# Peptides against a protein of PDB entry 4GMN: the designs that were tried, part 112

Target 1, 375 residues: chain A of PDB entry 4GMN
Amino acid sequence: RYANITLLALVTLASIGTDFQETLVKGNQGSRESPISAADEEWNGFDDADGDAMDVDQKSSSGEDQEEDYEEIDVKEDDEDDDDDSITSEMQADMERVVGADGTDDGDLEDLPTLRELIQTAVPQLIRLSNLPIDSDESLTIQSHALSALNNISWTISCLEFANGENANIHNAWYPTAKKIWRKTILPILEADSADLKLATQVTSLAWAVARVLHGETPTDGNPHRKFISLYHSSKQQAGGNSNSIEEPEDPFQGLGVKCIGVVGSLAHDPAPIEVNREVGVFLVTLLRQSNNVPPAEIVEALNQLFDIYGDEELACDKEVFWKDGFLKHLEEFLPKMRTLTKGIDKRTQPELRTRADEALLNLGRFVQYKKKHA

## One batch from the design tools (peptide; made by RFdiffusion4, then SolubleMPNN)

Design b2_p15_7_s4 (from b2_p15_7, 10 letters changed)
Fold by OpenDDE base, seed 3:
Structure b2_p15_7_s4 (fold): chain B 375 residues (1-375), chain A 15 residues (1-15)
Amino acid sequence: as target 1 above (375 residues)
Amino acid sequence: ISLPPATDYVAPKVS
């Protein structure tokens, strides 16, 4: 009983996170003629299509025919189409305020009651549930659902613009909570070195969502970038051995490899330690050099991360890593390979992957020209 | 599964 109520509440919190994101994406598309970068569309909510139908093993105990006259309680099917998919009028009002708010700097969420309750009430409980001792399938299920809910909330918040002091109130409220998720949920799971690739995928998705807001201010304790790089390599070694691979996600951008690249890319932004930036930059450039053995989606993500990390010439990482380690030469040498890779993607079978690869190829050409002009 | 040691990502030597 209590387990089912807890699971239902966690599923509902995950759904609320999904609907909130869809509304945010739709709202941002309506207000800015600037296309949200195709990176912000990447939050395909975890399709709850793994309704693992509890095979209620109807053990046919041949219990005797007591004809108890069950009075046919004519339960009127009130087909209340519970359009329970309706974003509450309060959530919609909070979204309209977030998209429209010339935010007051004070981190006060008084005008955002739903978002306040998510950050202040729900997230601390989800962090607790994600840290329960795993001693049963029930505790594992609770952890998974708590991670899904944290993922959806964190992704939704990561779709907000925080550049130039936009949404500063939300950023200031989320920032300490995001650091708490990192330290209390993400790091302990990564340190457990579990062979569970499902759990690793969930924690990596959550880590990406959190790192998309914290960037180079993400806690560097225990060198998390190296853990995600190691996880990337481990995921490739497992996929090569068992043809019973865990269902490759139908979306090539939902792969554990892409998620690992997204996390480490986000961790390498200024003000990250220059050594963290170097190790990540070398990892990303090494993927481009090995592109014949790397999925196209991971190449697209690795390029986008390289553009974002090294786009500003005033940053210390431009001089101390990009120029010093000769990254421009590797990007120039990769440009003809990227043209071949992109042309090899069938527009009919993989239209999204082809579009994102065409964009990344265009940006690579522009980025190389930019860096050559500023050399 | 012991994560393979983070291979010392040698900066891609520009030869």
Scores: peptide ipSAE 0.017, ipTM 0.615, DockQ to the pose 0.036
Fold by OpenDDE base, seed 5:
Structure b2_p15_7_s4 (fold): chain B 375 residues (1-375), chain A 15 residues (1-15)
Amino acid sequence: as target 1 above (375 residues)
Amino acid sequence: ISLPPATDYVAPKVS
């Protein structure tokens, strides 16, 4: 009885975290262009004002309009009004305030009572439940649900804009809690050397969500980036040996490899120690060199992480790692491989992967040109 | 400049 109530509460908290994410995505689609997924941000570079517009006159060859009569499959949307009564009127009001709040309000979540209770009351209990001694299938189930709830909440918060002091009240309330999740939930599970790939995937997803807010301010104690790099390599060795492929997630971007890259990329941002940045940068550039054996989604994520880490020339990692270790040469040598990889993705069967690969290819070309100009 | 060799992080032998 008590276990079932705890599990129901954890499932409800995980659903609340998902519904918050979906409503933030829908709310942003109504007022601004769709929140470009962190992968769909076109790397604009710094506006160097002197860009001679090379007029590439691509003559549009007039392909004949074959009007293929698409039979309108009248999919009767059965309007099953599943009144998903899961979103309270208070949660909806808090979400409307998060989408509408110009970031002028100081660190008190006074105007966001549901989000305040989520961060201050629910998350500390979820951290406690994720740290229960595993002595039964019940305790393992509770841990998994607590990690799922922490993941969904952390992902939702990581989808908020915090640049330029936006949502500073939420950032300031979340930041100490995010560090607590890292130190109390993520690190202990990573140190337990568990052979459970499901647990490793849950912890890596949570670590990515937390690291997307903390970036280089994520605690570097115990070199967690090396643990995620080791997990990446271990996941590849296991997939090659057992024909019991854990069902590769239907979404290429939900793979453990992508999640490991996202975590270590986020950990390597300024003000991360230069040694951490170097080890991550070398890992990412090594994936590009070995791209023939790397899934396309992992290459896309590794490229985006490299652009974010090394886009700013004023950062110490640009001089001490990017230029010093000769990363530009590896990126230039990868350009023709990326063009081949991207063209090899079928737009009909994998439209998202193709779009994100076309963008990462465009950004790679721009990034290489930018770095060559600033050499 | 050759990238430093991937540190031989000996994956702990799953016994």
Scores: peptide ipSAE 0.013, ipTM 0.544, DockQ to the pose 0.020
Fold by OpenDDE base, seed 2:
Structure b2_p15_7_s4 (fold): chain B 375 residues (1-375), chain A 15 residues (1-15)
Amino acid sequence: as target 1 above (375 residues)
Amino acid sequence: ISLPPATDYVAPKVS
C-alpha cells in the first residue's frame, strides 16, 4: 500500500519533469521568431570582439529545381489528443515566467512556486529514495522511479539558458542541489559495481543532465570520468557478445554510449583539472580514430563535445591539451571519414541522425579551419 | 558558444 502510493508519486514527479521539458522546448520555439532548431546551430568559433563576420558569399548555384512531386501522403496522424492534463495552469505559468524572466541574481524562487517545490521539497526526497537499501524487487523499482524523476527534473533544468546571467535565480537554487544529486545519488551508484545496465543507463542519463549545468565544476572526487569511460567500454563488450538481449534504443542518441560521451565531455570543461580534460580529450579523439567500429550517434556527440571543450583558445586546456597533444591533426585526418560516415546515413530511415551528422561535419570543417588560423 | 547539447534526453514516461 505505501509502496504503491510512493510509486504513483514518483511516476507523477517524472511526468511533471517531462511535461516541463516539453513546455520549455515549445516556449523557446515560440519566443524565437524562427525556430532555431538545436540542429541549426552552426559552430561559428568564438566571436572575436571585432565582429568581422566573414560574409561567406554562398554563390547561389542555380541547380535546376527538379520539382519531384512528392505526393503528400496525407498520413492522418491520428492526433490521439493524449489529454495533456498533466500540465497544470500553475506549471504552465511558471514555465512562461522562466522563458521570460530577466534573471534576478537572488536565488529566490518565490515567483516560481512549482519549480521551488520541485527543487526544495521533491528532489531531496528523490535523493533519499534513490539511496534506499536494495533488498527487494520493490526497492529496485522505487530506486528506478526515483532516478527517472531526478533525471527528468535535471534535464528540464539543464535546458534552461544560464549564459550571461540568464535564469540566475534558478541556477543559484539548482547548483547546490545538483552537487547533492552528484554526491549522494550518482557517485554511490557508480561505486556499486553493478552489472545492471538499466541502472547504469539511468544513472548515466542523470549524470549527464547534472553535468550539463555543473560542467567542470562537477565534483571530481574519485575520478568519475574514468568510471564513465570504463562503463562505455564495458557496454561495447556486452553489446558485441549478446546481439540478442539488449534492445538498442530506437533513438540512436538514447544509447548508453552517447550518454557516457555526454557526461565525460561535460566533466572536461573549464575549470576541470587539466588531467581530467586530457583523459577525456584523448578518449574522444580515440573514438574518432576508431570510427569504423563506433555508432554514428556517438561520433556526432564526441565531435560536439570536442568543439565545446576546445572552442575557447583562452582556456588552459587549449594550450596544455589540444595543441600539446596534437588534436588538430586527428580532427583534420577525420574529416574525410566523417564525410563518408555522414553520407552513409539514410535520410529516410534516420532523418535526425543524418541532420545532426551533417551539422557536425560542417562544424568539424569550420573548427579545423579556425584552429589552423589560430595556430 | 556551447552548442546546445545534441540530445534532448527525455526519460521514457514510466507507464
Scores: peptide ipSAE 0.018, ipTM 0.625, DockQ to the pose 0.094; fails the geometry check
Fold by OpenDDE base, seed 4:
Structure b2_p15_7_s4 (fold): chain B 375 residues (1-375), chain A 15 residues (1-15)
Amino acid sequence: as target 1 above (375 residues)
Amino acid sequence: ISLPPATDYVAPKVS
């Protein structure tokens, strides 16, 4: 009885985290679609073309009204009010406030009661449930659902803009909780060195979501970047041997390899230790050199991570890693390979992968030009 | 449902 209530609560929390993301994404799209005021369309003056209204004599051709008695098929619109009551009115109200809030600097979520309860009450319980001793299939199921809920919540929060002090109240409330997820949930699971690929995929997804907010401020204790690089290599060795075991996710960007790249890339951002940055940067550049044996989605993610890590010339990693280790040469040598790779993706069968590869190719060209100008 | 990473690659604002 208690287990079923706990599982139902965990599924509900995971759904809430998903619905919250979907509406934040819609809200952020709506805010970016602030109508560029069509006011700067120069009103090209109405040319007073004195177009002489030729009186076209409407010859009333008396078409015989054949009243074809269209039997009005009374399609009862069964208004299936699919009251998809999934999003509570309280969640919608919190989401509208998240999109509109000039963030007050105090990490007080007074105006966001649902998000506050999610971060302050629900997440600490999910962390506790993810740390239960695994002694039964029931405890493993509870851990998996707790990780799923933590993943969805963490991903949702990681989709918020925090640059320039935006959403500072949410950032300040989330930041200590994100560090707690890392230290209490992610690290213990990574240290247990479990052969469970499902658990490894769940913890890696959660680690990426958390690291997308913490970046280089993610705790470096126990060198977690090396564990994710090891997991990347181990996942490739297993996939090559047993064609039957892991249903590759239908979405190429949901693969464990992409998730590992996303985690280690995020961990390598400033202010990460230069040695962590170097090890990750070398890993990512090595994937580009080995691109013939790497899935296109992993190449796209590795490129995006390299641009984000090394896009700022004022950062210590630019001088101490990017320039010192000669990364520009590797990126320039990869540019023709990326053009070939991108052109090899069918737009009809893999439209998203093709779009993201076209963008990554464009950005690679721009990035190489930028770095050559700032050399 | 594992949420797709919203990989909105925010191109670094080239200052």
Scores: peptide ipSAE 0.014, ipTM 0.599, DockQ to the pose 0.511

Design b2_p15_8_s3 (from b2_p15_8, 9 letters changed)
Fold by OpenDDE base, seed 1:
Structure b2_p15_8_s3 (fold): chain B 375 residues (1-375), chain A 15 residues (1-15)
Amino acid sequence: as target 1 above (375 residues)
Amino acid sequence: SKFVPKRVRPVRPSV
């Protein structure tokens, strides 16, 4: 009885997380339709249609000059320089909200009570449920649903823009909770070294969602990047041995390999330790070198991660890893392989994979040019 | 200067 209520609540929380995610993805698509796609409308040339110049006769009717007396309206420029520096009571209230943040800036989600309750009340319970002792199929089911709910919530939040101080209140509220999910849910499951690839896929999906917000500020305890790299390799070894089709997800981007790449790529962003960045960078570049045996979706993700990690020349990882370890050469050598790989994807059967590969190929060419200019 | 990838779609969240 209690288990069924718990399962229903977990399924409901997972559904709410999905519905929010779909709404945010739709909203962000509407704002990111920059009209750049409208510029390739072929300007169909003006056909030179022979317009016969009809001879309209000059009938000269002499209309009388009525001198309308323009009354000069003396517009008095009253220079009312009323510098009304009246800081509106609303601006003072907003400033008091900003200044009243004593150093427990637990991002006050005053305007987002549902999100506040989700982060502060629901997520801590989901963390507890994901970390229960597994003693039955029922406890496994509860853990799986708790992980799914945490995944959907974490992914939803990770789809918000946090650049330039956007959604800072949500970021600040989520950040400590995201670290708690990492330490209390993700790390314990990774350390249990379970042969359960379903559980590994769920925890890796959650880890990617969390790491998309925390980036290089993700807790480095126990070198989690190495655990996900190990999991990547282990997943490839198991898929090769047992013809027990773990149903490869119908979506190539839902594969455990893609998720592992997404996690480790996110973990390697600044301010990650240079050693973590290097190990991940070498892993990603090694996938490109071995691309003949790597799924196209994993190559697309690995490229996207490389662009995001090494896209800023001011970061320490640019000098200490990208240039020092000679990554440009590997990217340049991969460019013709990426063209072949992308062209080999059927647009009819795999339209998304092809679109994302075409984008990654475009960005790879641009990235190589960028790095050559900034060498 | 920073490199900005051209991305037509946000990264699909793993739901």
Scores: peptide ipSAE 0.467, ipTM 0.917, DockQ to the pose 0.649
Fold by OpenDDE base, seed 4:
Structure b2_p15_8_s3 (fold): chain B 375 residues (1-375), chain A 15 residues (1-15)
Amino acid sequence: as target 1 above (375 residues)
Amino acid sequence: SKFVPKRVRPVRPSV
């Protein structure tokens, strides 16, 4: 049983690694923006240096073929999934109305057959593999690989521009699949409340990638923003106690705290419920107020999320949260602290972190001026 | 009017 699952995972991972980048580069050639340099996407996803080369020791044990009759567990598709496809069809029909009737863009990736097969064939299999019962180290390994594959796919798609109807065909094909990843992979793993920080980091990375496309249209069932805020706080408590090196990722932006901020920030975008937006906005502003104990990378991400969430004065969250809860004062009070924080980052040892902090500081000054002009 | 942040790079994929 496991050997066939492992083989399916390996075949699916291999198909992702070879043809997907070429397909996305080809899809993006239609967009006038500079091709995402395939050079900055070092798909180093295989540098998990767990060099357990499975020495497939070919011990030819002639064990008798007990044909264990695998009873096909008739997973009753509970008919509750049909109502969700109806809402997606209405939302799809409303999106089709917004994009205008002249594009026969039925989400048919006709020009992108490899991407279509990846979304329609590979991703559903990866979702299934991520949901296997964890009963062995082998099943845990399979889940990890399925999550890594889903993460890489979702991140790569999330790097496409979808603003102003760009890549609408890819967006329309991905959107229902992204919701399926959220509901069938991310939520169940978050609800299992495992003490496994590796698994929590993987699922949070995937959740961020998915939420970067779905934004405030991400399913709000079970208040997932609160789960990620809780995970953020729990991760900080654990890092303080055990000197067992959870290897702080060499990249400050790959930390679980940054990922949690990225998820909840993305979830709080319009059209998110105002109370979800408020809880996230208060969380992010609270990080800025407590910045003395917050890693610089998390501050950079929290600022970027705040700019994106509250950058539009026409959105309900601007009036009902940003102005009502007095966020401008906290951002203005944070400007001197951000200048000090940014200056404290060594350009020689942490050039990326310094560059992103300098950018976030620039944007914070501009954002405060913008909000003061539109008060 | 909308505020547009100045960004030098897209968010790097969490590979």
Scores: peptide ipSAE 0.466, ipTM 0.914, DockQ to the pose 0.644
Fold by OpenDDE base, seed 3:
Structure b2_p15_8_s3 (fold): chain B 375 residues (1-375), chain A 15 residues (1-15)
Amino acid sequence: as target 1 above (375 residues)
Amino acid sequence: SKFVPKRVRPVRPSV
């Protein structure tokens, strides 16, 4: 009984995160042409409609026909079309305020009470639930649902624009909580070295969402970038050997490899330590060099991360890593391979992958020209 | 000078 209520509450919190993301994306289409370059990163919703039909084997115990005359309580199906999928009027009002408010720099969410309660009351409980001792399948299920709710909340917040001091109130409220998620949820799970690829995928998705806000300010304790690089390589070794169908997500951008690239790319942004940036940059450039054995979606993500990390000539990583380690040569040598790769993607069967690859190819040509001009 | 990638928001078809 209590487990089912907790599960229902976790599912509801994660559904709220879904609808909130969709509405933020829709609301931000109506206001000016600010290129939300960040809306392209796919939030994995609850596609776990694992209808585990518990085949309750109705063991037909032929118990005797006591015809207890159950009076037909005419339960009027009040077709309350509980379209309870409706974003609460308070959440909608909070979203309209998030899109419209030049937020005061004070991390006070007084004007955003629903978002405040989500960050200050719900997230700390979800962090607690994600850290319960795993002693049963029920505890594992609670952890999974808590991670999914944290993922959805973190992804939704990461879709807000924080550049140039936009949404500073939300950023300032979220930032300490995001660091707490990292230190209390993500790091302990990554350190437990679980062979569970489902758990690894969930924690990596959450880590990406958190790192999209924290960037190079993400805690570097224990070199988490190396753990995600190791996880990337381990996932490739397992996929090659065991035909145990962890169903590769039908969406190529939802793959664990893409998520690992997104995390480590985000971790390598300024003000990340130069050695963290170097290790990530070398990893990403190595994927491009080995592109014959790398999924196209991972190449697209690796290119996007390289453009974002090394797009500013004023950053220390431009001189100390990009130029010093000769990355331009590798990008130039990859340009003809990217043209071949992109042309090989069928527009009819994989329209999104082709569109993102065509864009990444365009940007690669422009980025190489930019770097040659600023050499 | 900063490089800005051209990113086309995928018009996710509204399901």
Scores: peptide ipSAE 0.446, ipTM 0.894, DockQ to the pose 0.333
Fold by OpenDDE base, seed 2:
Structure b2_p15_8_s3 (fold): chain B 375 residues (1-375), chain A 15 residues (1-15)
Amino acid sequence: as target 1 above (375 residues)
Amino acid sequence: SKFVPKRVRPVRPSV
């Protein structure tokens, strides 16, 4: 009896998350499809009104330069070459204590009481339900529904704009909860090393949604990027061996491979450790080199991640990874292959995949030109 | 300067 009520509540929460997401996607399409009505309103030239030049007498107040002799404190550079630029788990925990001490402004969702209750009351219960001991088909069903609800909520929130301080109250309320989902739900399930590809797909989808908000501030403990890269390779080995129907998802972008690429790409953003960035960057570039055996949707996602990771020349990963590891050459060599791949996608049968491949091809050409200009 | 990809669609969430 309680289990059926819990399952109904989880299905209801997952459905609310889906409906809210569809509404946000439609709303964000509606705001972008706001026609720039070319209001060709002829901006009638402002007539040159003859405004008299008032001579403001610049009284040069000669302030006396008091040369305060600042003693140059010769800070001895003790060059202890501890080149371990790895954000240690301890440093990350200290940074989280510092950020968590100033982050006591629980992003005041006073104006969003339903979203507050979703984040503060529902999500912590879903995290608990996702961590139940698996001892029955009923506990597996509860976990799957809890993960589905967390996925839909996390994806919905990840569709909000947070750039330039937009939705900062929602971001601040979500951020600690997103980290909690990562640490309490995602990592324990990834560590359980389950051969269940369905569970792995649910967790990877949730991980991508969470990492789309946290980016490089996603907890690096236990090198989760390597677990997702391993999962990517394992998923390819299983698909190649058994002709048994893992129904390839009808949507190419719902594939486990795309989800793995989306997670690791998101994890590799600044301020991720440079070695995490390198391993992910090498993985993504390797997919482009092996593109003959890679689904087009995964190539599109890998390109998008590469543009988003290495799109900023001011970031350490530009110099230390992109240029140092010679990624530009691989992208330039891939450009003709991407043209062939994109042309091979039937617009009639796969209109979304074709549209996203055409966009990725356009961006690849632009990105190669950008990098050549900034070389 | 930052490279900004042209994006026609929000990434469809993996539902």
Scores: peptide ipSAE 0.467, ipTM 0.916, DockQ to the pose 0.681

